# Peptides against a protein of PDB entry 1MQS: the designs that were tried, part 22

Target 1, 223 residues: chain A of PDB entry 1MQS
Amino acid sequence: ILKMLFLNKDLNNNDNITTITDDIFNQQEIIWKVLILDIKSTATISSVLRVNDLLKAGITVHSLIKQDRSPLPDVPAIYFVSPTKENIDIIVNDLKSDKYSEFYINFTSSLPRNLLEDLAQQVSITGKSDKIKQVYDQYLDFIVTEPELFSLEISNAYLTLNDPKTTEEEITGLCANIADGLFNTVLTINSIPIIRAAKGGPAEIIAEKLGTKLRDFVINTNS

## One batch from the design tools (peptide; made by RFdiffusion4, then SolubleMPNN)

Design b1_p11_1_s2 (from b1_p11_1, 6 letters changed)
Fold by OpenDDE base, seed 1:
Structure b1_p11_1_s2 (fold): chain B 223 residues (1-223), chain A 11 residues (1-11)
Amino acid sequence: as target 1 above (223 residues)
Amino acid sequence: SSIELYSSFSL
């Protein structure tokens, strides 16, 4: 949580919250930010941080995501909210309206692929993807630059991969298609990524296929 | 429990 408030910069974990906030507050430049919460995350924040801690972290205003919020176009915003379609739509609407200068999005739990794709698709349409600086959940972290947040536009991929009636052959085929899409995306970046995927599921299959494709590409390019 | 799918890249 404290890391999130400092835009996910590395902090000395050996220090208590008060020491960290005091040290940063005494630094010459405090970045003032808005903190946007939902009901669940409000309870989480309140259990760990005091009002004074938020202030020392540069949080000038905190509000609920569903509340009417005044535009602060020159102020960066930190979202700490549940990964829901409703919250995604609100964030995108805030982006469209230029409500804040920068968007640091932190989901309170795992962001499902379908919601990630939805977010990516909606953001891409706005043409304002550069304002989204970070997307985090409990397992994933993104420093969002194009094309780090993207959609492969595969319909019902999440449903198909999670349907127990889907055959192994269908899963394998879909995973191969996804891996191909990711491979093409990686080639545009011209860098070999570190691939992170959940173990024991389709994500692992995709990661393995992608890894193989990347290795083969490197071998063929260097030969 | 349903499997949650996610993938990410660290460049």
Scores: peptide ipSAE 0.024, ipTM 0.546, DockQ to the pose 0.040
Fold by OpenDDE base, seed 2:
Structure b1_p11_1_s2 (fold): chain B 223 residues (1-223), chain A 11 residues (1-11)
Amino acid sequence: as target 1 above (223 residues)
Amino acid sequence: SSIELYSSFSL
């Protein structure tokens, strides 16, 4: 949750929530943002975080997704909601209306392929895909870049990568699988990406593996 | 184009 509130940046997991929020609040410029929840995610957030924690994370306003919300076109928004057709439609409508400056979408559980495709299709029609910065679910994480939105369809990736009981070998293996999926996607899109990843976690491992695979491919294709 | 990866959010 804290990572989500800080736009999925790497946080030191060894510190208490209060220590993390205090350190970030005191040492870094706070990005003020809106948090959009549903009934389920409200319960989740309330069970883990206090109001003061949200404020320290830069959450100025939190609202329900189904609630009428005022436009804040200069403010980034974090969505933490269930992966439903209804919520997707609302998010897309918010995007169409330029309700917020940036959209960081975090689904509370797995986003089915059909819903991901629906999201991608609707977003593509709006021409505002650049405003969607991140899409996460409980199984996978990725940053949405124009124009393509995709899923690797790897179940429980998030849980496995974030379970402290998971071995380094298991993490490495899963990261390799994710990198393979990304590689295949890149080939399908027929473009060589610039890879950026947060340092110090699985994302870095994935990025390194993907980078190596892409470099090898380019070398082999040009030889 | 660019692909940016970040660690998953934690609950």
Scores: peptide ipSAE 0.035, ipTM 0.515, DockQ to the pose 0.109; fails the geometry check
Fold by OpenDDE base, seed 3:
Structure b1_p11_1_s2 (fold): chain B 223 residues (1-223), chain A 11 residues (1-11)
Amino acid sequence: as target 1 above (223 residues)
Amino acid sequence: SSIELYSSFSL
């Protein structure tokens, strides 16, 4: 949740929520944002965060997605809502009306492919796709930046994989983590992919691991 | 290093 409030930046702190927010508040420039919730996510946020925590995270206003909200065209918005057709339509309407400057969409559970495609299609019609900065699935830990492009948001992955000082064990471990993320993503889109990877590097290792996971999954589901 | 995933068949 805190990661989301900070635009899905990595928070490598095992401290309590208050300590984390205090540290971030003191170290970084606050980006003020609007937080848009639904009934389910409101309950989730309220159970974990205090009002002061939201403030320290840069949340100036929080509202329900179904409520009438005033336009704040110069303010970025974080959506943390259920992946439903209704919520997607509202987000798209907010986009059409230029309600906010930027849109950070975080779904509370798995985003099915059909809804992602619906979102992408509607956004494309608006001509304002550039305002959609991320579409994040909290359950699967991936961000879709474009309909065909997503990120696992693994910090320093490129540097780690390309640093000659990185050990084989570190590379293997990172590749395993990436493969797990990709596997979860594949399950979300409900399709077995053809995997293409560059040979002779980490990409090949990841592809092999992913392939194994997918094969095992298919075998286990068909038995 | 790049990995590309292409849809093939439904699960």
Scores: peptide ipSAE 0.043, ipTM 0.653, DockQ to the pose 0.053; fails the geometry check
Fold by OpenDDE base, seed 5:
Structure b1_p11_1_s2 (fold): chain B 223 residues (1-223), chain A 11 residues (1-11)
Amino acid sequence: as target 1 above (223 residues)
Amino acid sequence: SSIELYSSFSL
């Protein structure tokens, strides 16, 4: 939680919360931030942190995600909320409205794949993906800059790949299309990514295809 | 900056 409040920077101190916050407060310029919570995360934060700890962490104000919030376009926001469609929609709306300068999104639990796709799709439409700086959940930790969070605009890809009625040929074809899309994205970023994928499913197929394409590209470019 | 791509499609 403290790490989240400090924008997921490494905190190397084995000290108590108060000592950590004091040290950071004294040693570094505090970045003032807004903390956006839901009911569940409010309970979590309240159980672990004191109000003074939030202040020392640079939290100027905390609000509920469903509460009407005034725009603070020059202030970065930390979201610590449940991974729900509703919360994603609200975050995207906040993004659209330029409610904050930067968005650091931390989900309280694992973000389902379908919701990740939804988030990516919605963000891509806004054209403001550059304002999303981080997306974290229980298992995913990554910094997002344009075009690191994007949609390939493949309709119902997750559903199709997970539908038992989908044929192997359809899966293979879809995986190829996804890999092509990812490859093109990588080329635009002009950086070779680290590819991580779950084994035993379409993700592995996609990763393999993408890896092959990238290797071939590197070989051809160096020739 | 290191970019990591995660393929999250699984059965």
Scores: peptide ipSAE 0.038, ipTM 0.554, DockQ to the pose 0.049

Design b1_p11_1_s3 (from b1_p11_1, 7 letters changed)
Fold by OpenDDE base, seed 5:
Structure b1_p11_1_s3 (fold): chain B 223 residues (1-223), chain A 11 residues (1-11)
Amino acid sequence: as target 1 above (223 residues)
Amino acid sequence: SKIELYSMFSL
């Protein structure tokens, strides 16, 4: 998250938030930015950072993407939002309207290819592609609840997985979503986990899906 | 590729 707030520059990850922000604050001129969030990413940010941390990172204003936002044409913007068509359209509209000087787009999880193509196409049509400085998949689709604990914030996951009325397709779909969230978490932590799951239930399905995703990722990145 | 698409924005 801090890396994102500093325009995805390399940061020394060995330091705590305060040390990182202090070092950057002391060494570099703070670039003031607007942070645009959605409901989900707001929860993510709020779970990890305090308002003071945002200020130290140069975030002068933070707003919801769906809110009416005043144009700040001389201010760079960081988008940290869910990878949805709706958010893409809003970003493009903001681009068209010269809402901000620069656009640093960060998606909470991987942007599907079709949406990336859509974004690229729409941006191309605007003729303002130069204003888009970054497009990143941040893989931050989780909430840190406490040290060494996180939540994917999937509503009623336990109920759904344990309801006898839930179809196998629904279970499989939910397990896939959970696996995606875990995958994102793993990528964010930048450490390959040892996966342990109980056999004979949804946990096994999730573990298998996650394992596959991790393997595919490793293969694709090493290829 | 998806990577190539992302690269378009880095230019």
Scores: peptide ipSAE 0.035, ipTM 0.726, DockQ to the pose 0.120
Fold by OpenDDE base, seed 2:
Structure b1_p11_1_s3 (fold): chain B 223 residues (1-223), chain A 11 residues (1-11)
Amino acid sequence: as target 1 above (223 residues)
Amino acid sequence: SKIELYSMFSL
């Protein structure tokens, strides 16, 4: 998250958030930025950072993407939003209107290829592609509750997985979502875990999906 | 590739 707020520059992650922000605040010129969030990413940010941390990271204003926002044509913007068509359309509209000086686009999870192509196409039509400085998948689709504990914030997951009326398709879909969240967490931690799961249930499905995602990622990163 | 698409935005 802090890396994103500093325009994806390399940061020394061995320090506490406070130490990192203090060091940057004291040693580097602060670039003031606007942070644009959605409901989901707001929860993610709020679980990790305080308002003071945002200020130290150079966030002058933070707003929801769906809210009316005043133009700040001389201020760079960081988008940290869900990978949806709606959010893409809003970003492109903001680009068209010259709402900000620069656009640093960060998705909370992996942007599907079709949406990436859509974004590229729309941006190309505007003729303002030079204002888009970054497009990144941040893989931050989880809530940090404690230093050693996180939540995917999937509503009624336990109920759905244990309800005998739940269809296999619904279970598979939910397991995929859980695996995606775990995958994002693993990438954030930057350590490949040993996966252990109970056999014969949803845990096994999740483990298999997660394993596949990790393998695919490693292959794609090394290619 | 997806990587190539992302690189288009990386100036």
Scores: peptide ipSAE 0.036, ipTM 0.730, DockQ to the pose 0.140
Fold by OpenDDE base, seed 1:
Structure b1_p11_1_s3 (fold): chain B 223 residues (1-223), chain A 11 residues (1-11)
Amino acid sequence: as target 1 above (223 residues)
Amino acid sequence: SKIELYSMFSL
């Protein structure tokens, strides 16, 4: 997250958040930026950073992507939002209107290829592709409640998985979503997990899906 | 490829 707030520059990971922000604040000219969030990413940011951390990172204002926002044509913007068609359309509209000087786009998880193509096409049509400075998949789709505990914040997950009226398709779909969230978490932690799950239920399905995703990722990154 | 598409925005 801090890396994102500093426009994905390399940061020394050996220091705590306070040390990093203080060092940058004291040693470098702060680039003031607008931070654009959605509901999900707001929760993610709030679970990890304090308001003072945002200020030290040069965030002058943060707003929801769906809110009416005043133009700040001389200020760069960081988008940290879910990879949805709706968010892409809003970003493109902001680009068309010259709402900000520069656009640093960060998705909370991997942007599907079809949406990436859509983004590229729309940006190309605007003729303002030069204002898009970055597009990143951050894989930050979780809430940190404690140093050793996190949540995917999926509403009614337990109820859905334990309701006998829930269809197999619904269970499979939810398990896939959970596996995606766990995958993103693993990538963020940057360690290979030992996966343990109870057999004969949703946990096993999730574990299998997660294992497959991790194996595929390792194969693709090593190729 | 997806990587190529992302590279279009890497200025």
Scores: peptide ipSAE 0.034, ipTM 0.721, DockQ to the pose 0.125
Fold by OpenDDE base, seed 3:
Structure b1_p11_1_s3 (fold): chain B 223 residues (1-223), chain A 11 residues (1-11)
Amino acid sequence: as target 1 above (223 residues)
Amino acid sequence: SKIELYSMFSL
């Protein structure tokens, strides 16, 4: 998250949030920027950072993407939002209206190829592609509840997995969502986990899906 | 590749 707030520059990962923000604040002139969020990403940010941390990172104003926002044509904007068609359309509209000086786009999870192509096409039509400075998948689709604990915030997951009326298709779909959340967490930590799961249940399904995702990612990154 | 598409926005 801090890396994103500092325009995805390399940060020393061994320091706590306060040390990182203090070091950057003391060494470099702060770049003031606007942070644009949605409901989901707001929860993610709020679980990790304090308002003062945002200020130290150069965030002067933060607002919801669907909220009516005043133009700040001389201020760069960081978007941290869900990878949806709706959010893409809003970003493009903001670009068309010259709402901000620069656009740093960060998605909470991986943007599907079709939506990426849609974004590229719409931006191309505006003739303002030079204002798009970054597009990143941040893989931050989770909420930190306390130190070294996090939640995927999947509603009724336990009930769905344990209800005898739940179909195998529903279970498989939910397990895929859980695996996606775990995958995002692993990528954020930047370490390959040892996966262990009980056999014969949803845990095994999740472990297999996660293992496949990790293997595919490693292969694609090294190719 | 998807990576190449993202890189196009950074150029």
Scores: peptide ipSAE 0.035, ipTM 0.723, DockQ to the pose 0.136

Design b1_p11_1_s4 (from b1_p11_1, 7 letters changed)
Fold by OpenDDE base, seed 2:
Structure b1_p11_1_s4 (fold): chain B 223 residues (1-223), chain A 11 residues (1-11)
Amino acid sequence: as target 1 above (223 residues)
Amino acid sequence: MKIELFSMFSL
């Protein structure tokens, strides 16, 4: 998150990324910028950072993407939002209207190829692609409740997995969603885990899906 | 349901 707030610049290795200290915010030149969030990413940010931390990172204003926002044509903007068609359309509209000086786009999870192509096409039509400075997948689709505890914020997961009326398709879908969340968490921690799960239930399904995602990721990053 | 993740390799 801090790296994103500093426009994904490499923080010097001596900056313990794991320790949010006042020193981290003081070591870099502060660029004043706007932070645009959605409901989900707001929860993610709020779980780990306070308003004062955002200010120290150079965030002067933070707003919801769906809210009416005043133009700040001389101010760069960081978008940290879910990878949806709706959010892409809003970003493109903001680009068309010259709402900000520069656009730093960060998605909370992987942007599907079809949506990436849509974004690229729409941006191309505007003729303002030079204002988009970066597009990143941040893999931050979870909230942190404690230093060693996080939540995927999946409603009714326990009920769905334990209700006899739940279909196999619903279970499989939910397991995929959980695996996606765990995948994002693992990438954020920047460590490939050994996965252990009980056999014969949802845990095994999740473990297999997660394992596949991690293997695919490692193969694609090493190629 | 329990899933355990053990740190192994840094990315």
Scores: peptide ipSAE 0.107, ipTM 0.744, DockQ to the pose 0.046
Fold by OpenDDE base, seed 3:
Structure b1_p11_1_s4 (fold): chain B 223 residues (1-223), chain A 11 residues (1-11)
Amino acid sequence: as target 1 above (223 residues)
Amino acid sequence: MKIELFSMFSL
């Protein structure tokens, strides 16, 4: 998150920041910028950072993407939002209206190819592609509840997995969502785990899906 | 349901 707030620049020797210290902020050139969030990403940011931390990172104003926002044409903007068609359309509209000077776009999870193509197409039509400085998948679709504890914020997961009325398709779908969340967490920690799960249930399904995602990621990154 | 993730260094 801090790396994102510093426009994804390398934070000197602090890739694995477990503790937010003043030293992190003192070594960086402060660029004043606005932070645009959605409801989900707001929860993510709020779980790990205080308002004062945002200020130290150069965030002067933070707003919801769906909120009416005043133009700040001379100020760069960081978007940290869910990869949805709605958010893409809003970003493009903000681009069309010259709402900010520069656009640093960060999605909370992987942007599907179809949406990436849509974004690219819409941006090309505006003729203002030069204002988009970054587009990143941040893999931060989870909430940190306490040190070394996080939540994927998947509603009714326990009930769904244990309700005898739940279909196998629904279970499989939910397991995929859980695996995606765990995948994002693993990538954030930047360590490939050994996965152990009980056989014969949803745990195994999740473990297999996660394992596949991690293997695919490693293969694609090392190639 | 329990899933355990172990770092390579924790083995």
Scores: peptide ipSAE 0.105, ipTM 0.728, DockQ to the pose 0.029
Fold by OpenDDE base, seed 4:
Structure b1_p11_1_s4 (fold): chain B 223 residues (1-223), chain A 11 residues (1-11)
Amino acid sequence: as target 1 above (223 residues)
Amino acid sequence: MKIELFSMFSL
């Protein structure tokens, strides 16, 4: 998250920033910027950072993406939002209206190819592609409840997985979502896990899906 | 890192 707030610049050598220290903020040149969030990403940010931390990171104002926001044409903007068509459309509209000077777009999870293409197409039509400075998948689609505990905030997951009326498709879909969340978490931690799961249930499905995602990721990053 | 996944089915 801090890396994102510092425009995804390499924060000095301590890849192991386990603690938010004042030293992190002191070593970075502060660029004043606005932070645009959605409801979900707000929860994510709020779980890890305080308002004062945002300020230290150069965030002058943070707003919800759906809020009517005043234009700040001389101020760069960080978007940290869910990868949805709605959010993309709003970002593009903000671009069209020259709402900010620069656009640093960060999605909470992987942006599907179709949405990326849509974003690219819409941006291209505006003729303002130069204002888009970054587009990143941050893989931060989880809430940190405690330093060593996170939640995927998937509502009714337990109920859905254990309701005998739940269809196999629904279970599989939910397992995919859980696997995505775990994948995002793993990428954030930057450590490949050993996965163990009980056989014959949702845990196995999740494990398989997660394993596949991780393998695919490793293959794609090494090629 | 180790991830252990457990699902409890209420029978």
Scores: peptide ipSAE 0.077, ipTM 0.678, DockQ to the pose 0.022
Fold by OpenDDE base, seed 1:
Structure b1_p11_1_s4 (fold): chain B 223 residues (1-223), chain A 11 residues (1-11)
Amino acid sequence: as target 1 above (223 residues)
Amino acid sequence: MKIELFSMFSL
């Protein structure tokens, strides 16, 4: 998250910044910028950063993407939002209106190919592609409740997985969502785990899906 | 349901 707030520049300190210290902020040139969030990403940011941390990172204003926002044509903007068609359309509209000077786009999870193509097409039509400085998948789709505890914030997951009336398709879909969340968390921790799960249930499905995602990621990163 | 993740390798 801090790296994102500093425009994904290499923070000279060891990749293992586990502690937010004043030293991190003092070593970086502060560029004043706007932070645009959605409801989900707001919860993510709020779980790990304080308002003062945002200020130290150069965030002058933070707003919801769906809110009416005043144009700040001389100020760069960081978007940290879910990879949805709606958010893409809003970003493109902001680009068209020259709402900000520069656009640093960060998605909370992987942007599907179809949406990436849509974004690229819409941006191309605007003729303002030069204003988009970055597009990143941040894989930050979870909430940290305690230093050693996180939540995927999936409502009724336990009930759905344990209700005998739940269909196999519903279970499989939910397991996929859980696996995606775990995948994002694993990438954030920057460690490939050994996965252990009970056989014959949702746990196995999740483990298999997560394992596949991790293997695919490793293969693609080493290529 | 329980899933255990054990750290093995850094990315």
Scores: peptide ipSAE 0.109, ipTM 0.745, DockQ to the pose 0.046

Design b1_p11_2_s1 (from b1_p11_2, 6 letters changed)
Fold by OpenDDE base, seed 2:
Structure b1_p11_2_s1 (fold): chain B 223 residues (1-223), chain A 11 residues (1-11)
Amino acid sequence: as target 1 above (223 residues)
Amino acid sequence: AIKDLTDELKK
């Protein structure tokens, strides 16, 4: 998330959010930006960042994508929204209207190919593709339900894992997906967890996979 | 994993 707020520049991942924001704020000229969110991403941002963190990241104003927003043609905008047709259409409309100077688009989860093509087609028609500086897929596969509680919201995960008709391959695949989601969550909140899992079941498999991913990441980052 | 789709969009 911080990377996004700093236009996907490389950040020192070894520092906490406050240290990172303070260092950047003190060392670099702040680029003031507008942050465009949806309901889902608002929950995510609120769980990870404080208001002061946004300010330190150069976010002057944040608004919901569906809200009426005043044009700020001289201000770059960061979109952090769900990859939906509706949001794409709104972004394109904002582009058409020259609502902002630059567009940094970050989708919260995987952007389907068909939607990417739709976005590309619409942007091409506008003739303003140069204003789109970045398009990223963030792969935030979690939802904040309560403070310090995250859910991956994988459909029927419990049922699938406990269904005797589920194949080993399906279980393995689901466990991998869960581990990936947890890994992404950990990276998002920038906190390495102490992993606890029940032994002898899918939870242990997930924990092992997650542990491996985290170890690999730490090694690669320190390398 | 964050994926950069910028180039794909501009093709």
Scores: peptide ipSAE 0.414, ipTM 0.926, DockQ to the pose 0.557
Fold by OpenDDE base, seed 3:
Structure b1_p11_2_s1 (fold): chain B 223 residues (1-223), chain A 11 residues (1-11)
Amino acid sequence: as target 1 above (223 residues)
Amino acid sequence: AIKDLTDELKK
């Protein structure tokens, strides 16, 4: 998330969010930006970042994508929204109306090919493709429901793990995917968790995999 | 993993 707020520049992940924002704030001139969110991304941002963190990242204003927003033609905009037809149409409309100077688009999940083609076609018609500086997707592997509760939203995970017909290879693969999602969450929050898991089941496997990933990451980054 | 689609959009 911090990477997104700094226009996807490389950040040193070894420090706390506050330390990172302070260091960047002191070393570089702040580029002021507008942050456009939807309901899902708002929950994510609110759970991970403080209001002061947004300010230190150069976010002057944040608004909902469906809200009636005033034009700021001299200000770059960061979109962090779900990959939906509705949001794409709104972004294109904002582009047509020259609502912002530059467009940095970050989709919260994977953008389907049909929607990518639709976006490309609409942008091409506007003749303003040069204003779109970045398009990223798959930014989040989890959905935040509460500040202390989130879901990876893996389809049929519970059923797969509890079905006696599921092979050991399938369980191992699913546990690896879950561990990857959790690892990405940890990196997003920039805090090393205390891992607790029930013994003798998939949770223990996931915990071990996550622990290994975290240890390897810490060793490699301090190296 | 985060994927950069910028070049895909401009093709």
Scores: peptide ipSAE 0.410, ipTM 0.926, DockQ to the pose 0.457
Fold by OpenDDE base, seed 1:
Structure b1_p11_2_s1 (fold): chain B 223 residues (1-223), chain A 11 residues (1-11)
Amino acid sequence: as target 1 above (223 residues)
Amino acid sequence: AIKDLTDELKK
């Protein structure tokens, strides 16, 4: 998330949010930006960042994508929204109207190919593709449903993992994906968890994979 | 993992 707020620049992951924001604030001129969110991304941002963090990251204002927003043609915008047709249409409309100077688009999850093509086509028609500086997806491997509850919301995960017809390879693959999501969650919230999992099932596999990822990360960051 | 789609969009 911090990376997104700093236009996907490389950040030192060994530092906490406060240290990162303080260093940037003190060492570099802040680029003021508008942050555009939806309901899901708002929950995520609120769970991870404080208002002061946003300010230090150069976010002057933040709004919901569906809200009426004033034009700021000299200000760059960061979109952090779900990959939906509705949001794409809104972004394109904002582009057409020159609502902002630059567009940094970050989709919360994977952008389907059909929607990518739709976005590309619409942007091409506007003739203003140069204003789109970045497009990223898969930013969130998890969603925040409440302050202390997270979900990866992988479709049919429970059914797949508990179906006796599911192959070991399929289980292993899915567990790896889940572990990746959890790993990213840990990095996002900047807190190393105590891992608890039921024994004798996929949860144990996931826990082991996650543990390995965390250990590797700690080793690599301390090197 | 985060994926950069910038180039894909501009193709």
Scores: peptide ipSAE 0.413, ipTM 0.925, DockQ to the pose 0.499
Fold by OpenDDE base, seed 4:
Structure b1_p11_2_s1 (fold): chain B 223 residues (1-223), chain A 11 residues (1-11)
Amino acid sequence: as target 1 above (223 residues)
Amino acid sequence: AIKDLTDELKK
């Protein structure tokens, strides 16, 4: 999340959120930005960041994407929203209206190819593609439902993992995806979890994969 | 993993 707020620049992840924001705030000129959220991303941001953290990251204003927003043509905007047709249309409309100076689009989950093509087509028609500075997706492979509670919302995960007809390869693949999502969650929260998993099932596989990813990350970050 | 789609959008 912090990476997004700093326009996807590489951040030293060894420090807590406060240290990172303080260091950036003190060392670099703050670029003031508008943060556009939806309901889902608002929950995520609220769970991870404080208002002061947003300010330190240069977020001067944050608003919901569906809300009427005042034009700030000289201010760059960060979108952190779900990859939906509705949100894409709103972003394009904002682009058409020159609502902001630059557009940094970060989709919370994977952007389907059809929606990417739709976005590309609409942007091309506007002739203002140069204002789109970044498009990222899969920022959050998880959803915050409650404070400190995250769900990956993988469809049919339970059924797939418990279906005796599911192949080992399918299970392994799904477990890898889950582990990736959890890993991203850990990185987002910037807190190493205590991993607990039931023995003898997919949960153990996931735990092992996640543990490996975390160990590798720690080793690579400390090297 | 976070994926950069910027280039794909401009293609």
Scores: peptide ipSAE 0.414, ipTM 0.925, DockQ to the pose 0.497

